# Designs tried in a protein design run: peptides against a protein of PDB entry 7AE7. Part 189

Target 1, 321 residues: chain A of PDB entry 7AE7
Amino acid sequence: KVYKDLREFLEVLEQEGQLIRVKEEVNPEPDIAAAGRAAANLGKNQPAVFFEKIKGYKYSVVTNVHGSWQNHALMLGLDKNTSTKDQFYELNRRWDKFPVPPNVVKREAAPCKENVIDKDINLFEILPLYRINEQDGGFYISKASVVTADPEYPDDFNKLNVGTYRIQVKDRDRVGIQALAMHDIAVQLEKAEAENKPLPIAITIGNNPLVTFMASTPVGYNQNEYEFVGALQDGVPMDIVKSDLYDHLYVPAGSEVVLEGHIIPRVRTVEGPFGEFPGSYSGARLQCEVKIDRITHRTNPIFENLYLGIPWTEIDYLMAL

## One batch from the design tools (peptide; made by RFdiffusion4, then SolubleMPNN)

Design b2_p22_4_s4 (from b2_p22_4, 14 letters changed)
Fold by OpenDDE base, seed 4:
Structure b2_p22_4_s4 (fold): chain B 321 residues (1-321), chain A 22 residues (1-22)
Amino acid sequence: as target 1 above (321 residues)
Amino acid sequence: SYKKVEEENKKRIAEAEAAFYA
């Protein structure tokens, strides 16, 4: 089975008993994190947790989407009881199908374009933001697939990067992003900053689960993550669409929310602290700052965010293969 | 309301910045 978007995957998770739906209104803190921990305590069969109603917000949250081997099997379109060994075998078999180029769809065919916000940007109106850890310095978007290109080679599709980075919400229309030197985004940013130019960026939230998986999987600088998604879909191309602001940036057609903007050149602002690991906080650091210039989103967008807990985080499952 | 959360976040950011530069 191939999924067009997060919603199709969540439907399958629910059908397979791998999603808990919380229908009662919850407080963003501490209820989301508490429910995530409770789900983690269910042992090996950790479900996703979908919160339909969040106090003070309009939209829903889903967490722990990749938080089990069962969910990982389902992501690959396999039986949920497929062994880790067989999942690994199938992943490697499909990996050899790279590259599978994506389909570029028209704007009117892309669900992520259903709604547009191009003025008075306010992230708090669109995303039910909460602290993942009690001592976090703020709200994080921790499971976004971030799209950037090489500013020297903007038309080279092979240099289009889709990566996962720690993103702190700074205010209504600004986020801090952790672009480490080992990440492809840092190479691209260095080129932009050398010329004192903004780096175009699209921060995509709530994607096809294989997009999220590939965004968390290191690939070569001249390899496009979307072409791996097609490979992992057993040769079925994924659908992408042009960003609204940039002709050279493509986003998943089915994204729940797309934040389009730019990294401000040669600006660094305080980001953190963040509890990346339980009991261990990454201190505050100077990080890059993104200005959000446009939002596109699906009607009733689902905010997919990372679950962090003990003993295993969702990251551990995303990085296990 | 998310407006209250936004204001609280703004305060936390300012506090973190102040602490970083102290």
Scores: peptide ipSAE 0.477, ipTM 0.923, DockQ to the pose 0.798
Fold by OpenDDE base, seed 5:
Structure b2_p22_4_s4 (fold): chain B 321 residues (1-321), chain A 22 residues (1-22)
Amino acid sequence: as target 1 above (321 residues)
Amino acid sequence: SYKKVEEENKKRIAEAEAAFYA
């Protein structure tokens, strides 16, 4: 099974008993984290948790999408009871199919383009934001696939980077992003900042689960994560579409939300603290700041966010494969 | 409403900034 978007994957998770749907209205804090912890306590077969109604917000949240070996098996289109060993074997087998170039679809064929916001941008209207940990300095978008290009070679598709970064919401139309020196985004940002130019960016939320997986998987600077997604789909290309603001940035066609904007050159602002692991906080640091200039989103967008509530967090699964 | 959450977030950010520069 290959998934075009998050919604197709969530449907399969639900059919396979790997998704809990919370239909009652919840408070963003502490109920989302509490329900996630409760679900994780159900054992090794941790389901995703889908919150249909969140007090004060219009849209839904889903957490723990990658939070179990069963969910990872299903992501690969395998039986949910496939052993970890067999999952690794299949992953490695498919990895050798790289590169599998994506399909570039027309704008009108991309679900992420159903709605556009180009003025009066307010992230709080689109995303049901909450603190993942009680001591977090603010709200985080912790499971986004961030798209950037090399500003020196913007048309080189092989240098297009899709990565996962810690993103704090700073204002209605601003986010802080942790671009560490070891990340490909930092190389691209350095080139932009050398010329005192903004770095174009697309922050994509709620994707095909293999996009999220590959965005969390280190690859070479001259390797495109979308071409690995096609490999992991056993040779089936994924669908991408051009961003609205930038001809050289491509986003997953099925993204729930796309935040298009730019990293402000040579600006650093306080970001954090954030509890990356239970009881372990990364302190506040000076980090890059992104201005959001345009949003595209699916109708009734689902905010996919990371679950960090218990040991063997969703990050642990994403890094283990 | 989310407006209250937004205001609370701004306060938390300001507090974190103040703490960082203290």
Scores: peptide ipSAE 0.427, ipTM 0.912, DockQ to the pose 0.855
Fold by OpenDDE base, seed 2:
Structure b2_p22_4_s4 (fold): chain B 321 residues (1-321), chain A 22 residues (1-22)
Amino acid sequence: as target 1 above (321 residues)
Amino acid sequence: SYKKVEEENKKRIAEAEAAFYA
């Protein structure tokens, strides 16, 4: 089984009993986190949690999409009861199929292009933002697949980076992004900032689960994560589409929300604090700032966000393989 | 309302900034 988007995966999770649908209206805080913790307490078979109605917001949230070995097996298109050993074996077998180049689809064929916002951008209208942890300095987008390119080689598809970074919402059209030196985005940003140029960026939310997985998996600077997604799909290419603002950036065709913009060169603003792990907070630090210039989104976009709870975090499963 | 959420967010950011530079 291959998934085109998050929605196809959520459907399978629900069919397999690996998704809890919360139909009643919830408060963003503390109910989202509380429900996530309650789901985690169901044992080893931790389901995703889908919140249909969030007080004060228009759209839905899903959490803990990757938060179990069952969900991970299903992501690979395997039986949900596939052992971790067999999942690892299959992952490695498929990894050797790299590269599997993606299909570039037309704009009109890409669900992420169904709606456009290019004026009066307000992230709070599009994303049901909430604090993941009680002591967080703000709202985080913690499960985005962030697309950037090498500004020196913008047309080199092999240098197109898709990564997961901590993103704090700073304003209606501004986010802070944690670009650490060990991340490929930092190399690309350094090149842009050397010339005092903005770095083009697309922050994609609610993707094919293998995109999210690969965005969280370190690969070589000259390796495209989309080509690994195709490999992990056992040789089936994933679908990508050109960004609206940048000819050299490609986003997953099925993304729920795409935030297109730029990292402001040589600007650093305070970001944090953030509870990266249960009971552990990273202090506030100076981070890069992104201006959001355009949003594209699916109709009724689903905000996929990371579950950070006890006893297990979703990160534990994303980094386990 | 979004306005209230935005105002609360702005306050938290300002508090974090103040704490960082203190």
Scores: peptide ipSAE 0.454, ipTM 0.916, DockQ to the pose 0.734
Fold by OpenDDE base, seed 1:
Structure b2_p22_4_s4 (fold): chain B 321 residues (1-321), chain A 22 residues (1-22)
Amino acid sequence: as target 1 above (321 residues)
Amino acid sequence: SYKKVEEENKKRIAEAEAAFYA
């Protein structure tokens, strides 16, 4: 099975008994994190947790979407009981299909374009933000697929990067982003900053699960993650759409939320601390800052965010392959 | 100072949160 978006995947997870739906209103803190930990304690078959109602917020949260081998098998369109070995075998088989170019859909056909916010931007109105860990320095967007391009080669689709980065919410229309030197975004940012230019960026939230998977998987600088998504879909192209602000940035057509903006050149602000692993905090550091200039989102957007808990995190599954 | 920037960042986050819940 191929998934166009997060919602199709969540539907399958629910059908397969791999999603818990919390219908009662919860407090953002500590209830989301507590429920995630409780779900993780249900054994090796950790379900996703979908929170329909969050006090103070309009929209829903889903966590632990990739948080089990069963969920990972389902992501690949396999039986949930497929062995890890067979999942690896199938992944490797499909990997050889690279490249599978995506379909560029029209704006009108892209669910991520259903709603637009281009003034009075407030991330809190769109995302039910909460601290993932009790000691976090703020609110994090930890499962976004971040789209950037090479500013010297903006029209080279092969240099389009889709990556996962730690993102802290700094203000209504600002986020901090951790661009590590080993990431393609850091190379692209360095080029932009050399000219004192903003780096165009699209932060996409709530995607096709294979997009999220590939955004967490290192690929070559001249390889496009969307072309791997098509390969992992066993040769079925994924759907992308042009960003509203930038002709050279393409986002998943089915994204729940797209934050379009720019990395402010030569600006560094304090980001963190963040609990990347249970009991382990990365200290506060100077990181890049993104100004959000436009938001597009699906009606009733789902905020997909990372589960960090004991004994396993979603990162363990996203990086296991 | 680094400390000042950290305090300002915490303030901004708190102000944004407070403004949303107001």
Scores: peptide ipSAE 0.342, ipTM 0.833, DockQ to the pose 0.057

Design b2_p22_5_s1 (from b2_p22_5, 13 letters changed)
Fold by OpenDDE base, seed 2:
Structure b2_p22_5_s1 (fold): chain B 321 residues (1-321), chain A 22 residues (1-22)
Amino acid sequence: as target 1 above (321 residues)
Amino acid sequence: SIEALVAEQRARQEALREAARI
């Protein structure tokens, strides 16, 4: 089985008993984190948790999408009871199929383009933002696939980077992004900042689960994560679409929300703290700031966000593969 | 202090959330 988007994967998770629907209205805090922790207490078969109604928000949240070996097996289109060993074997077998070039779909065929916000941007109107951890310095987007390109080689598709970065909401139309030197985005940003130019960016939320997986998986600077997604789909290309603002940026066609904008050159603002692991907070630091210039989104977009709870975080599973 | 900047940022984010509440 191959998934075009998050929705197709959530449907399979639900069919397989790997998704819990919370249908009652919840408070952003503490209920989202509390329900995630309660789901984690179900043992090794940790389901995704889908919150249909969040008090004060229009749209839904889903967490813990990658939060179990069963979910990872299903992501690969395997039986949910596929052993970790056999999942690794299958991942390695499929990895050798790289590159599998993506299909570029027309704008009209891309679900992420169903709605546009280009004025009076307010992230709180489109994303049901909540504190993941009680002591977080703000609201985090922790499971986005962030698309950037090399500003020196913008037309080199092999240098198109899709990565996962810590993103703190800073304003209605601004986010802080943690671009560490080990990330390919940092190389691209350095080139842009050398010329005092903005770095074009697309922050994509709620993707095909293999996009999220590959965005969290380090690859070579001259390797395109979308071509690995096709490999991990056993040779089935994924669907991408051109961004609205930038001819050189491509986003997953099925993304729930796409935040298009730019990293402001040579600006650094306070970001953090964030509880990256249970009981561990990263200190506040000066980090890059992104201006959001355009949003595209699916109708009734689902905010996919990372589960951070005890005993296992979703990161533990994403990093274990 | 960094702590003061964090507290200000947190308060600002709470105010933005409340202002966007439906």
Scores: peptide ipSAE 0.500, ipTM 0.922, DockQ to the pose 0.847
Fold by OpenDDE base, seed 4:
Structure b2_p22_5_s1 (fold): chain B 321 residues (1-321), chain A 22 residues (1-22)
Amino acid sequence: as target 1 above (321 residues)
Amino acid sequence: SIEALVAEQRARQEALREAARI
């Protein structure tokens, strides 16, 4: 089974008993985190949690999408009871199919382009933002697949980077991003900042689960994560679409929300703290700031965000392979 | 202090959320 988008995956999770649907209106805090903890207490077979209604917001939240080995098996299109060993075997077998180039679809064929916001941008109108952890310094977007390119080689598709970074909301139209020196985005940002130029960026939310997986998986600087997604789809290309602002940036065609903008050159603002692990907070640091210049989104966009509750975090499953 | 900046940022984000409530 191959998934074009988050919605197709959530449908399969629900059919397989790996998704809990919360139909009652919840408060952003503490109810989202509390329900995630309750789901984690169901044992090793942890479901995703889908919140249909969040008080004060129009749209839904889903969390813990990758939060179990069963969900991981289903992501690979395997039986949910497939052993971890057999999942690793299948992952490795498919990895050897790299590269599988993506299909570039037309704008009108991309679900992420159904709606556009190009003025009066307010992230709180599009994303049901909440505190993941009680002591977080703000609202985080923690499962975004962030697209950037090499500013010296913008047309080199092999240098297109799709990564997962810690993103803190800073304003209606600004986010902080943690670009660590070990990530490909930091190399690209260094080049842009050397010339005092903005780095073009697309922050994509609510993707095909293999896009989210590959964005969390280290690859070589000259390897495209989308070509690995096609490999992990057993040779079926994924669908990508050109960003609206930038000819050289491509986003997953099925993204729930795409935040297009730029990293502001040579600006650093306070970001954090964030609770990466239960009882452990990364300290506040000066980090990069992104200006959001355009949003595209599906009708009734689903905000996919990370679950960081006990006993297991969702990040443990995203990084386990 | 970094702590004061964090507290200010947190308060600002709460105010933005409240202003965006429907």
Scores: peptide ipSAE 0.507, ipTM 0.925, DockQ to the pose 0.852
Fold by OpenDDE base, seed 1:
Structure b2_p22_5_s1 (fold): chain B 321 residues (1-321), chain A 22 residues (1-22)
Amino acid sequence: as target 1 above (321 residues)
Amino acid sequence: SIEALVAEQRARQEALREAARI
């Protein structure tokens, strides 16, 4: 089975008993993090947790979407009880299908374009932001697939990067992003900053689960993550759409939310701390700042965010395959 | 200090959340 979007995957997770739906109104803190921890304690079959109602917000949150071997099997369209060994075998078999070029769909065919916000941008009106960890320095978007390109080669689709980065909300229309020197985004940003130019960016939230998986998987600088998504879909192309602001940036057609903007050149602001693992906080540092210039989103967007809990975090599963 | 900047940033984000509350 291939999934066009997060919603198709969540439907399968629910059908397979790999999703808990919380219908009661919850508080952003501590209830989201507490319920995630409680779900992780259910043993080897950690379900996704879907919060329908969050006090003070319009929209829903889902966590722990990739948080089990069963969810990974289902992501690959396999039986949920497929062994880790057989999942690796199938992953490797499909990897050899690279490249599988994506389908570029029309704007009108892309669910991520259903709604537009281009003025009075407020991230808190679109995303049910919460503290993942009690001691976090703010609200994090921890499971976004971030799209950037090489500013010297903007038309080279092979240099289009889709990565996962730690993102802290800074203002209504600003986020901090952790671009480490080992990430492709840091190479692209260095080129832009050398000329004191903004780096165009699209921060995509709530994607096809294989997009999120590939965004967490390092690939070569001249390899496009979307072409690996098509390979992992057993040769079925994924659907992408051109960003609204930039001709050279393509986003998943099915994204729940797309934040389009730019990294402000040569600006660094305090970001962190963030509890990447229980009891382990990465310290506060000066990090890049993104101005959000446009939002596109699906009607009733689902905020997919990372689950962090003991003993296995969702990131452990995303990096384990 | 970095700690003061973190505390200020956290307080600002809390205020932004409260201002956006429905």
Scores: peptide ipSAE 0.499, ipTM 0.924, DockQ to the pose 0.871
Fold by OpenDDE base, seed 3:
Structure b2_p22_5_s1 (fold): chain B 321 residues (1-321), chain A 22 residues (1-22)
Amino acid sequence: as target 1 above (321 residues)
Amino acid sequence: SIEALVAEQRARQEALREAARI
């Protein structure tokens, strides 16, 4: 089975008993994190947790989407009881199908374009932001697939990078991003900052689960993550669409939310701490800042965010293959 | 200090959240 978007995957997770739906209104804190911890404690079959109603917000949250080997099997369109070994063999078999070029769809065919916000941007109105850990320095977007390009080769699709980075909300229209020197985004940012130019960026939230998987999987600088998504879909191309602000940036057509903007050149502001450093500010650093200039989103967007808090977190599964 | 900047940032983010609540 191939999934066009997060919603199709969540439907399968629910059908397979790998999603808990919380229908009652919850508080952002502590309920989201507490329910995630409770789900992680259910053993090796950790379900996703879907919160339909968050107090003070309009939209829903889903966590722990990649939080089990069963969810990984389902992501690959396999039986949920497929062994880790067989998942690995199938993943490798499909990996060898690279490259599978994506389909570029028209703007009108892309669900991520259903709604536009281009003025009075407020991230708190579109994302039900919550504190993942009590001591976090703010609210995090921890499961975004971040799209950037090489500013020297903007039309080289092979240099289009889709990566996962720690993103802290900084203002209504601003986020901090942790771009480490080992990440492809850091190479691209260095080139932009050398010229004191903004780096165009699209931060995509709530994607096809294989997009999120590939965004967390290191690939070569001249390899496109979308072409691996097509490979992992057993040769079925994924659908992408041009960003609204940038002709050279392509986003998943089915993204729940797309934050389009730019990394502000040569600006560094305090980011962190995040839950890796409980009780300490040692995780706080001067990091890049992104200005959000445009949002596109699906109607009733789902905020997919990473579950953190116990060993064998969702990140551990995303990194285990 | 970095701790002061973190505290200020956190307080600002909490205020932004509260202002956006429905």
Scores: peptide ipSAE 0.522, ipTM 0.927, DockQ to the pose 0.849

